Peptides against a protein of PDB entry 4J2C. Designs and how they scored, part 29

Target 1, 107 residues: chain A of PDB entry 4J2C
Amino acid sequence: MEDPFFVVKGEVQKAVNTAQGLFQRWTELLQDPSTATREEIDWTTNELRNNLRSIEWDLEDLDETISIVEANPRKFNLDATELSIRKAFITSTRQVVRDMKDQMSTS

## One batch from the design tools (peptide; made by RFdiffusion4, then SolubleMPNN)

Design b2_p14_1_s1 (from b2_p14_1, 9 letters changed)
Fold by OpenDDE base, seed 2:
Structure b2_p14_1_s1 (fold): chain B 107 residues (1-107), chain A 14 residues (1-14)
Amino acid sequence: as target 1 above (107 residues)
Amino acid sequence: REKAREELKKFYFE
């Protein structure tokens, strides 16, 4: 069986790109309320939140795999570089999500 | 997505 970490990672990356697009639209709608309908604002906000929650859920699972690998190093035999890359991905992606959430909560 | 999640479970958690 192939390591499914990369599959989930890819899905997270795609979801991040989608979220960033939605976030941009969200900011545009709020910057010019005269051109924004309540329906689009609500839709965009909802889609954005759903994407962010999905990302966070996947990141929790990915983060757990790190713990499992570190607890069972002989079973998985990942080198330090690969493990570092995985950790960095989770950390940086969480930061990206956090930044969007922070901006949404302050507006 | 659910498939990938299940694969992750099978690979790492079992």
Scores: peptide ipSAE 0.529, ipTM 0.917, DockQ to the pose 0.966
Fold by OpenDDE base, seed 1:
Structure b2_p14_1_s1 (fold): chain B 107 residues (1-107), chain A 14 residues (1-14)
Amino acid sequence: as target 1 above (107 residues)
Amino acid sequence: REKAREELKKFYFE
């Protein structure tokens, strides 16, 4: 069986890109409400939150795999460099999500 | 996405 970690990682990366686009639009709409309808604001906000939630969900699963691998190193025989890359991805992605959520909560 | 999540479960959790 092939390791599906990179598949989920790829889906997270795509979701991050989508979220960043939605976040940019979200900030623009709130900065100048005359440029959009309330419907667009609501749609953008909802889509953004859904994407962020999806990312966080996947990150939890990915993070759990790290714990499993570290608890069972001989079972998976994962390269140390690869493990570091996976950890870094989770950490940095969580930060990106956190930054967007922080700005949304203070808006 | 759900398929990927299920595969992740099968690979790591089982």
Scores: peptide ipSAE 0.525, ipTM 0.915, DockQ to the pose 0.951
Fold by OpenDDE base, seed 3:
Structure b2_p14_1_s1 (fold): chain B 107 residues (1-107), chain A 14 residues (1-14)
Amino acid sequence: as target 1 above (107 residues)
Amino acid sequence: REKAREELKKFYFE
């Protein structure tokens, strides 16, 4: 069985890209209300929040795998470099999500 | 997505 970590990682990355696009549109809509409809604002906001929530959910699972791997090093046989990359991905992605959420909460 | 999550569960959590 292939390690599904990378599958979930890929889906998280895709969701991040989607969220960033939605966030950009969200910003544009709020920047110029004359060109925005309530429907598009609501749709964009909801889609963005849904994507962010999905990312956070996946990151929680991915983060838990780190603990499992560290508790069972012989079972998974991951080297320090790969483990570091996985940790860095989770940390950096959480920061990206947090930044968008912070900006949305202060709008 | 659910499929990937299930595979993750099987691989790491079980």
Scores: peptide ipSAE 0.531, ipTM 0.917, DockQ to the pose 0.960
Fold by OpenDDE base, seed 4:
Structure b2_p14_1_s1 (fold): chain B 107 residues (1-107), chain A 14 residues (1-14)
Amino acid sequence: as target 1 above (107 residues)
Amino acid sequence: REKAREELKKFYFE
């Protein structure tokens, strides 16, 4: 079986890009009420939150794989560089999600 | 997506 980590990673990356687009639209709608309907605001907000939640869920799974690999290094045979890249991806992605969530909570 | 999650489980958790 091929390592599916990169598949989930790719899906997370896509979801992040989608969320960033939704976040931008969300910001625009709230800044200019003349261009905003309640329906679009609600749709955008819900889609954004759903994407962020999905990302967080995937990151939890990816993070758990790190723990499993570190507990069973011989089974997976990942070098330090690969493991570092995986950890960095999770850390940086969590920060991106956190930044959007923080701005949404203070709007 | 669910398939990917299932594969992740099979590869790492089982």
Scores: peptide ipSAE 0.528, ipTM 0.917, DockQ to the pose 0.977

Design b2_p14_1_s2 (from b2_p14_1, 7 letters changed)
Fold by OpenDDE base, seed 3:
Structure b2_p14_1_s2 (fold): chain B 107 residues (1-107), chain A 14 residues (1-14)
Amino acid sequence: as target 1 above (107 residues)
Amino acid sequence: RKEAREKLKEFYKK
């Protein structure tokens, strides 16, 4: 069986890209209300939140795999570089999500 | 995502 970590990672990255686009639109809508309808604001906000929640859920699963691998390294035989890359992805992605959520909460 | 998530569980929690 192929390691599905990269599949979920890819889905997370797509969700991040989508969220970033939605976040940009969200910012634009709030910056110029004359160009915004309540419907688009609500839709954009909800889609953004949904994407962020999806990312967070996937990151929890990915993070759990790290713990599993570290608890049983011989079973998976991942080198330190690969494990480091996986950890870095989770850490950096959490930060990206956190930054967007922080900006949304202050608006 | 359900399929990928299930594969993740299967691979790592088998």
Scores: peptide ipSAE 0.576, ipTM 0.926, DockQ to the pose 0.953
Fold by OpenDDE base, seed 1:
Structure b2_p14_1_s2 (fold): chain B 107 residues (1-107), chain A 14 residues (1-14)
Amino acid sequence: as target 1 above (107 residues)
Amino acid sequence: RKEAREKLKEFYKK
């Protein structure tokens, strides 16, 4: 069986890109109410929250795989460089999500 | 997405 880590990583990356687009639109809608409808605001907000939640869920699963690999290094035979890349991806992505959530919570 | 999540479990928790 092939390592499914990269499949989930790819899904997270797509969700991040989608969320960033939704976040920008969300900001624009709130900045100029004259160009915004309640329906679009609600839709954008819900889609954004759903994407962020999905990302966080996937990151938890990806993070768990790292713990499993570190506890069983010989079973998976993953080199240190690849492991570092995986950790960095999770850390960076969590920060991106956190930044958007922080701005949403203050608006 | 659910399939991918299940694959993670299958691969890493077997």
Scores: peptide ipSAE 0.576, ipTM 0.925, DockQ to the pose 0.919
Fold by OpenDDE base, seed 2:
Structure b2_p14_1_s2 (fold): chain B 107 residues (1-107), chain A 14 residues (1-14)
Amino acid sequence: as target 1 above (107 residues)
Amino acid sequence: RKEAREKLKEFYKK
């Protein structure tokens, strides 16, 4: 069995890209209310929130794998660089999500 | 998605 970390990582990356697009539209709709319908605002907001929650959920699972690997280094024998990359991905992605959430909460 | 989560569990928690 291949390491499924990369599969989930890929799904997270796709979700981040989707969220960033939705966030951009969300920002545009709020910046110019005359071009925005309540329906589109609600749809965009809900889709964005759903994507962000999905990402956060996946990141928790990915983060848990890190803990498992670190607790069982001989079982997985991951390269230190690979482990660092995985940690960096989780950290940076959490920051991206946090930044979007912060902006949404301060509107 | 659910499948991916199950794969993580299977791979890392077996």
Scores: peptide ipSAE 0.577, ipTM 0.925, DockQ to the pose 0.885
Fold by OpenDDE base, seed 4:
Structure b2_p14_1_s2 (fold): chain B 107 residues (1-107), chain A 14 residues (1-14)
Amino acid sequence: as target 1 above (107 residues)
Amino acid sequence: RKEAREKLKEFYKK
């Protein structure tokens, strides 16, 4: 069976790109209320939060796989380089999500 | 997404 880690990783990457677009629109709408409707603000905000939540959920699952691999190294036979790449992806993606969430919470 | 998550569980938790 092929390792499905990269499949979920790909879905996370797509969700991040979507979230970044939504975040940009969210920022624009709040910066110029004359061009914004309450409906679009609400839609954008909800879609953004949904995407961020989905990303966080996937990251938790991906992070758990790393713990499982590290506890059972012979079973999965992953080298240190691959594990490092996986860990770096999770760490950096969490930071991207956190940055957006921080800005949303202060607005 | 659901399918991918299930595959992840199957692969790593079996």
Scores: peptide ipSAE 0.577, ipTM 0.925, DockQ to the pose 0.913

Design b2_p14_1_s3 (from b2_p14_1, 7 letters changed)
Fold by OpenDDE base, seed 5:
Structure b2_p14_1_s3 (fold): chain B 107 residues (1-107), chain A 14 residues (1-14)
Amino acid sequence: as target 1 above (107 residues)
Amino acid sequence: MEEKREQLRKFYYE
């Protein structure tokens, strides 16, 4: 069986890209209220929140896999460098999500 | 992502 970590990682990366696009649109809509409709603001906000939630959920799942690997090193036999890369991905992605959420909550 | 979540479960809890 192939390790599905990379598949999920890829899906998270796609979701991040989508979220960043939505976030950009969100900022644009708020920057020029005269051209923004309430409907588009609401739609964009909801889609953005949904994507961020999806990312956070997937990151929790990925984080759990790391815990499992660390508890069972011989079963998975992951290289230390690979494990570090996986951890770094989760950490950095969480920060990206946090930054967007922080800006949304202060607007 | 439900399918992927299941895959994670199967692989890591197998």
Scores: peptide ipSAE 0.519, ipTM 0.901, DockQ to the pose 0.819
Fold by OpenDDE base, seed 3:
Structure b2_p14_1_s3 (fold): chain B 107 residues (1-107), chain A 14 residues (1-14)
Amino acid sequence: as target 1 above (107 residues)
Amino acid sequence: MEEKREQLRKFYYE
């Protein structure tokens, strides 16, 4: 069985792109109320929140896999470079999510 | 992503 980390990583990346699109629309709707309906605002907000929640959940799972690998290095035999890339992905993606959430919380 | 999460579980926990 292939390591499914990269598959989940790819899905998280796709979800981030989707969230960023929703976030952009969310921003546009709030910046120009004359073009916005409450229905679209609510839909966009809910979809965005759902996507962000999904991303956060997957990041927790991915983060746990790193702990497992580090606790069982001989079982998985991942080199330091690969682990660094995985950690960096989780850290940077969490930051992207946090930035969107912070902006949403202030609106 | 339930299937993919299950794959993670199988790969990393089993």
Scores: peptide ipSAE 0.518, ipTM 0.899, DockQ to the pose 0.863
Fold by OpenDDE base, seed 4:
Structure b2_p14_1_s3 (fold): chain B 107 residues (1-107), chain A 14 residues (1-14)
Amino acid sequence: as target 1 above (107 residues)
Amino acid sequence: MEEKREQLRKFYYE
């Protein structure tokens, strides 16, 4: 079996891109009420929250894989560079999600 | 996404 980490990583990246688009629309709707319906605001907010929740869930799973690899280095034979890339992806993605969530909670 | 989570489980725990 091939390592599915990169597949999940790809799905997370896709979800982040989707969330960023939804976040942009969410911001626009709130800044210009004349162009916004309550229905679109609610839909956008819900979709955004769902995407962010999905990302957070996947990041938890990906983070767990790192712990497993570090506990069993001989089994997986990952080099230090790849492991660093995986860790950096999780850290940076969590920050992106956190930034969006912080702005949503203060609006 | 459940399928992908299952793949992670199979690869990393088995």
Scores: peptide ipSAE 0.517, ipTM 0.899, DockQ to the pose 0.846
Fold by OpenDDE base, seed 1:
Structure b2_p14_1_s3 (fold): chain B 107 residues (1-107), chain A 14 residues (1-14)
Amino acid sequence: as target 1 above (107 residues)
Amino acid sequence: MEEKREQLRKFYYE
C-alpha cells in the first residue's frame, strides 16, 4: 500500500481554496446585505462551515499520522525534512482555518 | 473523503 498522506493533503489544499472563496463571498454578503438574498447568505455560510469542518477533520487525521510515525520511525522510514514539511502544512493550515473561524464568530 | 480516511487508518495502523 502506498502512503496516502499526500492524497489527503491534496484534498485538504483543495478544500482550503474552496473555503477561502466561500469566505470572501461570505464577507461580501454580510458587508452589503442588499447584494444577495438570505438564502445565498445561509447557503454560503453553511458551505463554508462544512468545508472548514472537513478540513479540521482531515488535519486531525494527518496530525495523528505524525505521532504514529514519530513513535515508529523504523516502520515508516520518513525523512526528517519530509516530516517537517508535513508538520508545517498542518500548522499553517490550522492557522488559516482559525483565522476564518475567528472572523465568523465575531460577526 | 471517508475512503481516504480509511486508507490512512489502514496504512498507519496495520
Scores: peptide ipSAE 0.516, ipTM 0.898, DockQ to the pose 0.878

Design b2_p14_1_s4 (from b2_p14_1, 4 letters changed)
Fold by OpenDDE base, seed 4:
Structure b2_p14_1_s4 (fold): chain B 107 residues (1-107), chain A 14 residues (1-14)
Amino acid sequence: as target 1 above (107 residues)
Amino acid sequence: MKENREKLREFYFE
């Protein structure tokens, strides 16, 4: 069986790109009410939150796999470099999500 | 996502 980590990683990356686009639109709508309808604001906000939630969910699962690998090193036989890359991806992606969430909570 | 969770569970837990 092929390691699904990279498949999920790819899905997360896609979701991040989508979220960033939604976040940009969300910002634009709130900065210029004359071009915004309540419907679009609500839709954009909901879609953005849903994407962020999905990302966070996948990141939690990915993070758990790290713990499993570290607890069973011989079973998975991952080198230190690959493990570091996986950890870095989770950390950096969480930060990206956190930044968007922080801005949404203060607006 | 449920699909992703299932894939990861199948590989890493089973």
Scores: peptide ipSAE 0.541, ipTM 0.915, DockQ to the pose 0.724
Fold by OpenDDE base, seed 1:
Structure b2_p14_1_s4 (fold): chain B 107 residues (1-107), chain A 14 residues (1-14)
Amino acid sequence: as target 1 above (107 residues)
Amino acid sequence: MKENREKLREFYFE
């Protein structure tokens, strides 16, 4: 059985890219309400929040896998460098999500 | 994602 971590990582990365696009549009729409209808604003906001929530959920699952690997090192035999990369991905992605959420909460 | 959770669970809790 193939390690699904990289697959989930890829899905998270795609979701981040989507969220960043939605976030940019969200910012633009709120800065100039004349550029879009309330419906577009609501749609964009909801899609953005849904994406962010999805990312956060996947990150929790990915984070759990790290705990499992660290608790069972011989079972998985993961390279220390790879484990570090996985941790870094989770940390950096959480920061990206947090930054968007912070800006949304202050608007 | 639900699918992702299942994949991870199957592999890491196997």
Scores: peptide ipSAE 0.541, ipTM 0.916, DockQ to the pose 0.726
Fold by OpenDDE base, seed 3:
Structure b2_p14_1_s4 (fold): chain B 107 residues (1-107), chain A 14 residues (1-14)
Amino acid sequence: as target 1 above (107 residues)
Amino acid sequence: MKENREKLREFYFE
């Protein structure tokens, strides 16, 4: 079986890109209420929140795999560079999600 | 994502 980490990483990255697009639209809708319908605001908000929630769940799973790999180094045989890349991805992605959530909570 | 979680579980947890 091939290591699925990169597959999930790719899906998370895709979800982040989608969320960023939704977030941009969300901000635009709130900045110009005269051109925004309630239906689009609600749809955009819900889609954005759903995407962010999905990303956070996947990040938790990815983070757990790091712990498993570190506890079983001979089983997985990942080098330090690869582990660092994986950790950095999780950390940076969590920050991106956090930034969007923070702005949504203050609006 | 349910599919992704299952893939990770099969590879890392089992």
Scores: peptide ipSAE 0.540, ipTM 0.914, DockQ to the pose 0.807
Fold by OpenDDE base, seed 5:
Structure b2_p14_1_s4 (fold): chain B 107 residues (1-107), chain A 14 residues (1-14)
Amino acid sequence: as target 1 above (107 residues)
Amino acid sequence: MKENREKLREFYFE
């Protein structure tokens, strides 16, 4: 059986890219209210929140797999480099999500 | 995502 971690990682990366696009549009709408409708603001906000929530959920699942691997090192036989990359991905992605959420809550 | 969760569960818990 193939390790699904990289598949889920890829899905998270796609979701991050989508969220960043939505966040950019969200920012543009707030910067120029004359061209923004309440409907588009609401739609963009909801889509963005949904994407961010999905990312956070997947990150929790990915984080759990790391705990499982560390508890059972001989079963999975992941080298230290790969494990570090996986951890770094989760950490950096959480930061990206947090930055967007912080800006949304401040507006 | 439910699909992702299922994939991870099958590999890491079973």
Scores: peptide ipSAE 0.536, ipTM 0.913, DockQ to the pose 0.704

Design b2_p14_2_s1 (from b2_p14_2, 7 letters changed)
Fold by OpenDDE base, seed 1:
Structure b2_p14_2_s1 (fold): chain B 107 residues (1-107), chain A 14 residues (1-14)
Amino acid sequence: as target 1 above (107 residues)
Amino acid sequence: REEARKKLREFYYE
């Protein structure tokens, strides 16, 4: 069986890109209410939150795989560099999500 | 997406 980590990683990356686009629109709508309908604000907000939640869910799954690999290193035989890359991806992506969520919570 | 998660679980918990 092929390691599906990269598949989920790719889906997370796509979701991040989508979320960033939605976040940009969200900020624009809130910055100038005259250009925004309540419907678009609500839609954008909901889509953004859904994407962020989806990302967080996937990151938890990915993070769990790392824990499993580290607990069973011989079973999976992943080198330190590969694990570092995977960890870095999760850490950096969580930060990106956190930054967007923080800005949303303060608005 | 759910299939990807399923495969992830199957691979790492098999």
Scores: peptide ipSAE 0.566, ipTM 0.924, DockQ to the pose 0.905; fails the geometry check
Fold by OpenDDE base, seed 5:
Structure b2_p14_2_s1 (fold): chain B 107 residues (1-107), chain A 14 residues (1-14)
Amino acid sequence: as target 1 above (107 residues)
Amino acid sequence: REEARKKLREFYYE
């Protein structure tokens, strides 16, 4: 069986890209309220939150797999580099999500 | 997405 970690990782990456686009639009709408409608603000906000939530959920699943691998290293036989890359992906992605959430909560 | 999650569960908990 193929390791599905990269599949979920790919989905997270796509969701991040989508979220960043939505966040940019969200920022633009707030920068010029005269050109923004409440409907678009609400839609953009909801879509953004949905994507962020999806990302966070997937990151939890990916993080769990790391714990499983570390508890059973011989079963999965992942080298230190691969494990480091996986951990770094989760850490950096969480930071990206956190940054967007922080800006949304302060606006 | 759910399919991917299912595969994660199958692979890592089998």
Scores: peptide ipSAE 0.567, ipTM 0.924, DockQ to the pose 0.893; fails the geometry check
Fold by OpenDDE base, seed 2:
Structure b2_p14_2_s1 (fold): chain B 107 residues (1-107), chain A 14 residues (1-14)
Amino acid sequence: as target 1 above (107 residues)
Amino acid sequence: REEARKKLREFYYE
Protein backbone atom coordinates (compact mmCIF):
# COMPACT_ATOMS: atom_id res chain seq x y z
CA MET B 1 0.00 0.00 0.00
CA GLU B 2 1.22 3.47 -0.87
CA ASP B 3 1.73 5.85 2.04
CA PRO B 4 -1.33 8.11 2.08
CA PHE B 5 0.44 10.86 4.03
CA PHE B 6 1.03 12.88 0.87
CA VAL B 7 -2.64 12.64 -0.06
CA VAL B 8 -3.74 14.24 3.16
CA LYS B 9 -0.85 16.68 2.93
CA GLY B 10 -2.11 17.71 -0.48
CA GLU B 11 -5.61 18.20 0.81
CA VAL B 12 -4.28 20.34 3.63
CA GLN B 13 -2.33 22.44 1.17
CA LYS B 14 -5.44 23.00 -0.91
CA ALA B 15 -7.41 23.90 2.18
CA VAL B 16 -4.73 26.39 3.20
CA ASN B 17 -4.95 28.06 -0.19
CA THR B 18 -8.71 28.26 0.13
CA ALA B 19 -8.44 29.65 3.63
CA GLN B 20 -5.97 32.28 2.51
CA GLY B 21 -8.41 33.42 -0.14
CA LEU B 22 -11.22 33.59 2.35
CA PHE B 23 -8.99 35.40 4.81
CA GLN B 24 -8.09 37.98 2.21
CA ARG B 25 -11.75 38.61 1.49
CA TRP B 26 -12.50 38.71 5.20
CA THR B 27 -9.82 41.35 5.63
CA GLU B 28 -11.18 43.40 2.76
CA LEU B 29 -14.71 43.28 4.07
CA LEU B 30 -13.66 44.46 7.50
CA GLN B 31 -11.35 47.15 6.15
CA ASP B 32 -14.23 48.86 4.36
CA PRO B 33 -17.54 48.12 6.05
CA SER B 34 -19.37 50.42 3.67
CA THR B 35 -18.83 47.97 0.85
CA ALA B 36 -19.64 44.89 2.89
CA THR B 37 -22.95 43.30 3.67
CA ARG B 38 -23.46 41.54 6.95
CA GLU B 39 -24.46 38.46 5.00
CA GLU B 40 -21.15 38.28 3.18
CA ILE B 41 -19.18 38.97 6.33
CA ASP B 42 -20.99 36.19 8.14
CA TRP B 43 -20.64 33.80 5.25
CA THR B 44 -16.95 34.51 4.78
CA THR B 45 -16.24 34.28 8.48
CA ASN B 46 -18.08 31.00 8.77
CA GLU B 47 -16.40 29.47 5.73
CA LEU B 48 -13.02 30.59 6.94
CA ARG B 49 -13.52 29.18 10.42
CA ASN B 50 -14.75 25.89 9.04
CA ASN B 51 -11.81 25.65 6.69
CA LEU B 52 -9.29 26.41 9.41
CA ARG B 53 -10.89 23.85 11.67
CA SER B 54 -10.68 21.25 8.94
CA ILE B 55 -7.00 22.00 8.45
CA GLU B 56 -6.31 21.69 12.16
CA TRP B 57 -8.08 18.35 12.22
CA ASP B 58 -6.01 17.01 9.36
CA LEU B 59 -2.82 18.29 10.94
CA GLU B 60 -3.63 16.38 14.10
CA ASP B 61 -4.04 13.22 12.05
CA LEU B 62 -0.78 13.85 10.24
CA ASP B 63 1.02 14.59 13.48
CA GLU B 64 -0.22 11.34 14.93
CA THR B 65 1.22 9.41 12.00
CA ILE B 66 4.62 10.89 12.81
CA SER B 67 4.35 9.63 16.35
CA ILE B 68 3.46 6.19 15.06
CA VAL B 69 6.41 6.17 12.68
CA GLU B 70 8.81 7.26 15.38
CA ALA B 71 7.53 4.52 17.64
CA ASN B 72 7.88 1.92 14.89
CA PRO B 73 10.70 3.11 12.64
CA ARG B 74 11.51 -0.24 11.07
CA LYS B 75 7.93 -0.88 10.05
CA PHE B 76 7.71 2.23 7.90
CA ASN B 77 11.34 2.72 6.89
CA LEU B 78 11.18 6.49 6.42
CA ASP B 79 14.48 8.32 6.14
CA ALA B 80 15.34 11.21 8.41
CA THR B 81 14.94 13.77 5.64
CA GLU B 82 11.41 12.70 4.80
CA LEU B 83 10.42 12.70 8.43
CA SER B 84 11.88 16.17 8.87
CA ILE B 85 9.94 17.43 5.87
CA ARG B 86 6.72 16.04 7.29
CA LYS B 87 7.35 17.62 10.67
CA ALA B 88 8.26 20.94 9.10
CA PHE B 89 5.09 20.92 7.03
CA ILE B 90 2.93 20.42 10.08
CA THR B 91 4.78 23.06 12.08
CA SER B 92 4.71 25.68 9.35
CA THR B 93 1.10 25.02 8.46
CA ARG B 94 0.04 25.30 12.07
CA GLN B 95 1.79 28.64 12.18
CA VAL B 96 -0.07 29.84 9.10
CA VAL B 97 -3.37 28.83 10.65
CA ARG B 98 -2.43 30.39 13.96
CA ASP B 99 -1.58 33.68 12.31
CA MET B 100 -4.97 33.87 10.64
CA LYS B 101 -6.77 32.90 13.81
CA ASP B 102 -4.85 35.49 15.81
CA GLN B 103 -5.83 38.23 13.40
CA MET B 104 -9.45 37.13 13.44
CA SER B 105 -9.56 37.13 17.22
CA THR B 106 -8.15 40.64 17.48
CA SER B 107 -10.56 42.14 14.94
CA ARG A 1 -11.45 13.78 2.71
CA GLU A 2 -12.97 11.02 4.75
CA GLU A 3 -11.53 8.52 2.33
CA ALA A 4 -8.09 9.99 2.87
CA ARG A 5 -8.47 9.71 6.62
CA LYS A 6 -9.60 6.14 6.19
CA LYS A 7 -6.49 5.37 4.21
CA LEU A 8 -4.33 6.95 6.88
CA ARG A 9 -5.91 4.76 9.51
CA GLU A 10 -5.51 1.66 7.41
CA PHE A 11 -1.89 2.36 6.59
CA TYR A 12 -0.64 3.47 9.97
CA TYR A 13 -2.76 1.47 12.38
CA GLU A 14 -3.08 -1.85 10.58
Scores: peptide ipSAE 0.568, ipTM 0.925, DockQ to the pose 0.904
Fold by OpenDDE base, seed 3:
Structure b2_p14_2_s1 (fold): chain B 107 residues (1-107), chain A 14 residues (1-14)
Amino acid sequence: as target 1 above (107 residues)
Amino acid sequence: REEARKKLREFYYE
C-alpha cells in the first residue's frame, strides 16, 4: 500500500489553514467588541481550539511514525531527505500551533 | 480523517 503519511500531512495542512482563518477572526472579534457577539466569539474560540487539538493529535501520530521508521530503517527504507522534510514539517507545524495557543492564553 | 489515521496505523505498525 501507499505510505499514508502524506495523507495525514495534507489533513494537518488543511486544519492549519482553517485554524489560521479562525485565529484571524478571533483576533478581530476581540479587537473590536462592537462588531462581536458572545455567540460568535464562543463559536470561533471553540472551533479554533478543536482544530488546534486535532492538529496536535495528528502531529503526535506523525511524530510516532518517525520513531518507527528510525527504529526499522530496513523495513521502510526512506530517503534521508524525505525523513528530514517530515521532521521539519512536524517541528514547524508545532511551532505554528504553539504561537496561536500562546496568543490565546494571554486573553 | 479517521480512515487516514487508520491507514497510518496499519502501514506503520503492521
Scores: peptide ipSAE 0.568, ipTM 0.924, DockQ to the pose 0.891

Design b2_p14_2_s2 (from b2_p14_2, 7 letters changed)
Fold by OpenDDE base, seed 5:
Structure b2_p14_2_s2 (fold): chain B 107 residues (1-107), chain A 14 residues (1-14)
Amino acid sequence: as target 1 above (107 residues)
Amino acid sequence: REEAREKLRKFYYE
């Protein structure tokens, strides 16, 4: 069986890209309220939150797989480099999500 | 997404 970690990773990456696009639009709408409608603000905000939530959920699943691998290293036989890359992806992605959430909460 | 989640479960827990 193929390791599905990269599949979920790919889905997370797509969700991040989508979220960043929505976040950019969200920022633009707030920057110029005269051109923004409440409907678009609400839609954009909702879509953004949905994507961020999806990302966070997937990151939890990916993080759990790392714990499983570390508890059973011989079963999965992942080298230190691969494991480091996986951990770094989760850490950096969480930071990206956190940055967007922080800006949304302060606006 | 659900398919991916299922694959994770099968691969890492079974």
Scores: peptide ipSAE 0.567, ipTM 0.923, DockQ to the pose 0.898; fails the geometry check
Fold by OpenDDE base, seed 2:
Structure b2_p14_2_s2 (fold): chain B 107 residues (1-107), chain A 14 residues (1-14)
Amino acid sequence: as target 1 above (107 residues)
Amino acid sequence: REEAREKLRKFYYE
């Protein structure tokens, strides 16, 4: 069986791109309230939150796989470089999500 | 998406 890690990774990457688009719109709406309807603000905010939550959930799943691999290295036979890349992806993506959430919480 | 989650489960937990 092919390692499905990259499949979920890809889905996370797509979700991040979507979230970034929503975040940009969210920022624009809040920067100029005169051009924003409450309906769009609410919709955008809700979609963004849902998307971020989805990403966080997937990252937890991916992070768990790393723990499993590290506990059973011979079973999965991943090299150190690949494992580092996976860890870095999770870390950096969590940071991206955190940055958006921080800005949303302070607005 | 759900299929991917199932694949993860099968690959890493079984």
Scores: peptide ipSAE 0.565, ipTM 0.922, DockQ to the pose 0.944
Fold by OpenDDE base, seed 3:
Structure b2_p14_2_s2 (fold): chain B 107 residues (1-107), chain A 14 residues (1-14)
Amino acid sequence: as target 1 above (107 residues)
Amino acid sequence: REEAREKLRKFYYE
């Protein structure tokens, strides 16, 4: 079968884009309370948290695949460059999530 | 999405 890593990667990327949109709205709502309802704040916050949690979960799964590949190189025979790209994706995406979470925790 | 997760499991753990 074809390696499904890219499928999950794509879903994570989509979730990141969604989270970034929600995060932007979240910041807008908190910056101008006159245009914000508690209902929208709560909805946005919950959706954002759910997306971030989903991303983190997927990243754990993707990270585990890296460990499996490195432990079984003959089975998968992945190109070193491809493996580096996968690692970089996980690292950079975790940073993006962490940055949003850090900003949310200050509120 | 769950299908993708299942395929991931099958591909890497089997």
Scores: peptide ipSAE 0.563, ipTM 0.921, DockQ to the pose 0.949
Fold by OpenDDE base, seed 1:
Structure b2_p14_2_s2 (fold): chain B 107 residues (1-107), chain A 14 residues (1-14)
Amino acid sequence: as target 1 above (107 residues)
Amino acid sequence: REEAREKLRKFYYE
């Protein structure tokens, strides 16, 4: 069986890109209410939150895989560099999500 | 997407 980590990673990356676009629109709508309908604000907000939640869910799954690999190194035979890359992806992506969530919570 | 998550489970937990 092929390691599906990269598949989920790719899906997370796509979701991040989508979220960033939604976040940009969200900030624009809130910055100038005259250009925004309540419907679009609500839609954008909900879509953004859904995407962020989806990302966080996937990151938890990915993070668990790392824990499993580290607990069973001989079973998976992943080298330190590969694990570092995977960890870095999760860490950096969580930070991106956190930054958006922090800005949303203060608005 | 759910299929990918299922594959993760099968690969890493089984």
Scores: peptide ipSAE 0.567, ipTM 0.922, DockQ to the pose 0.964

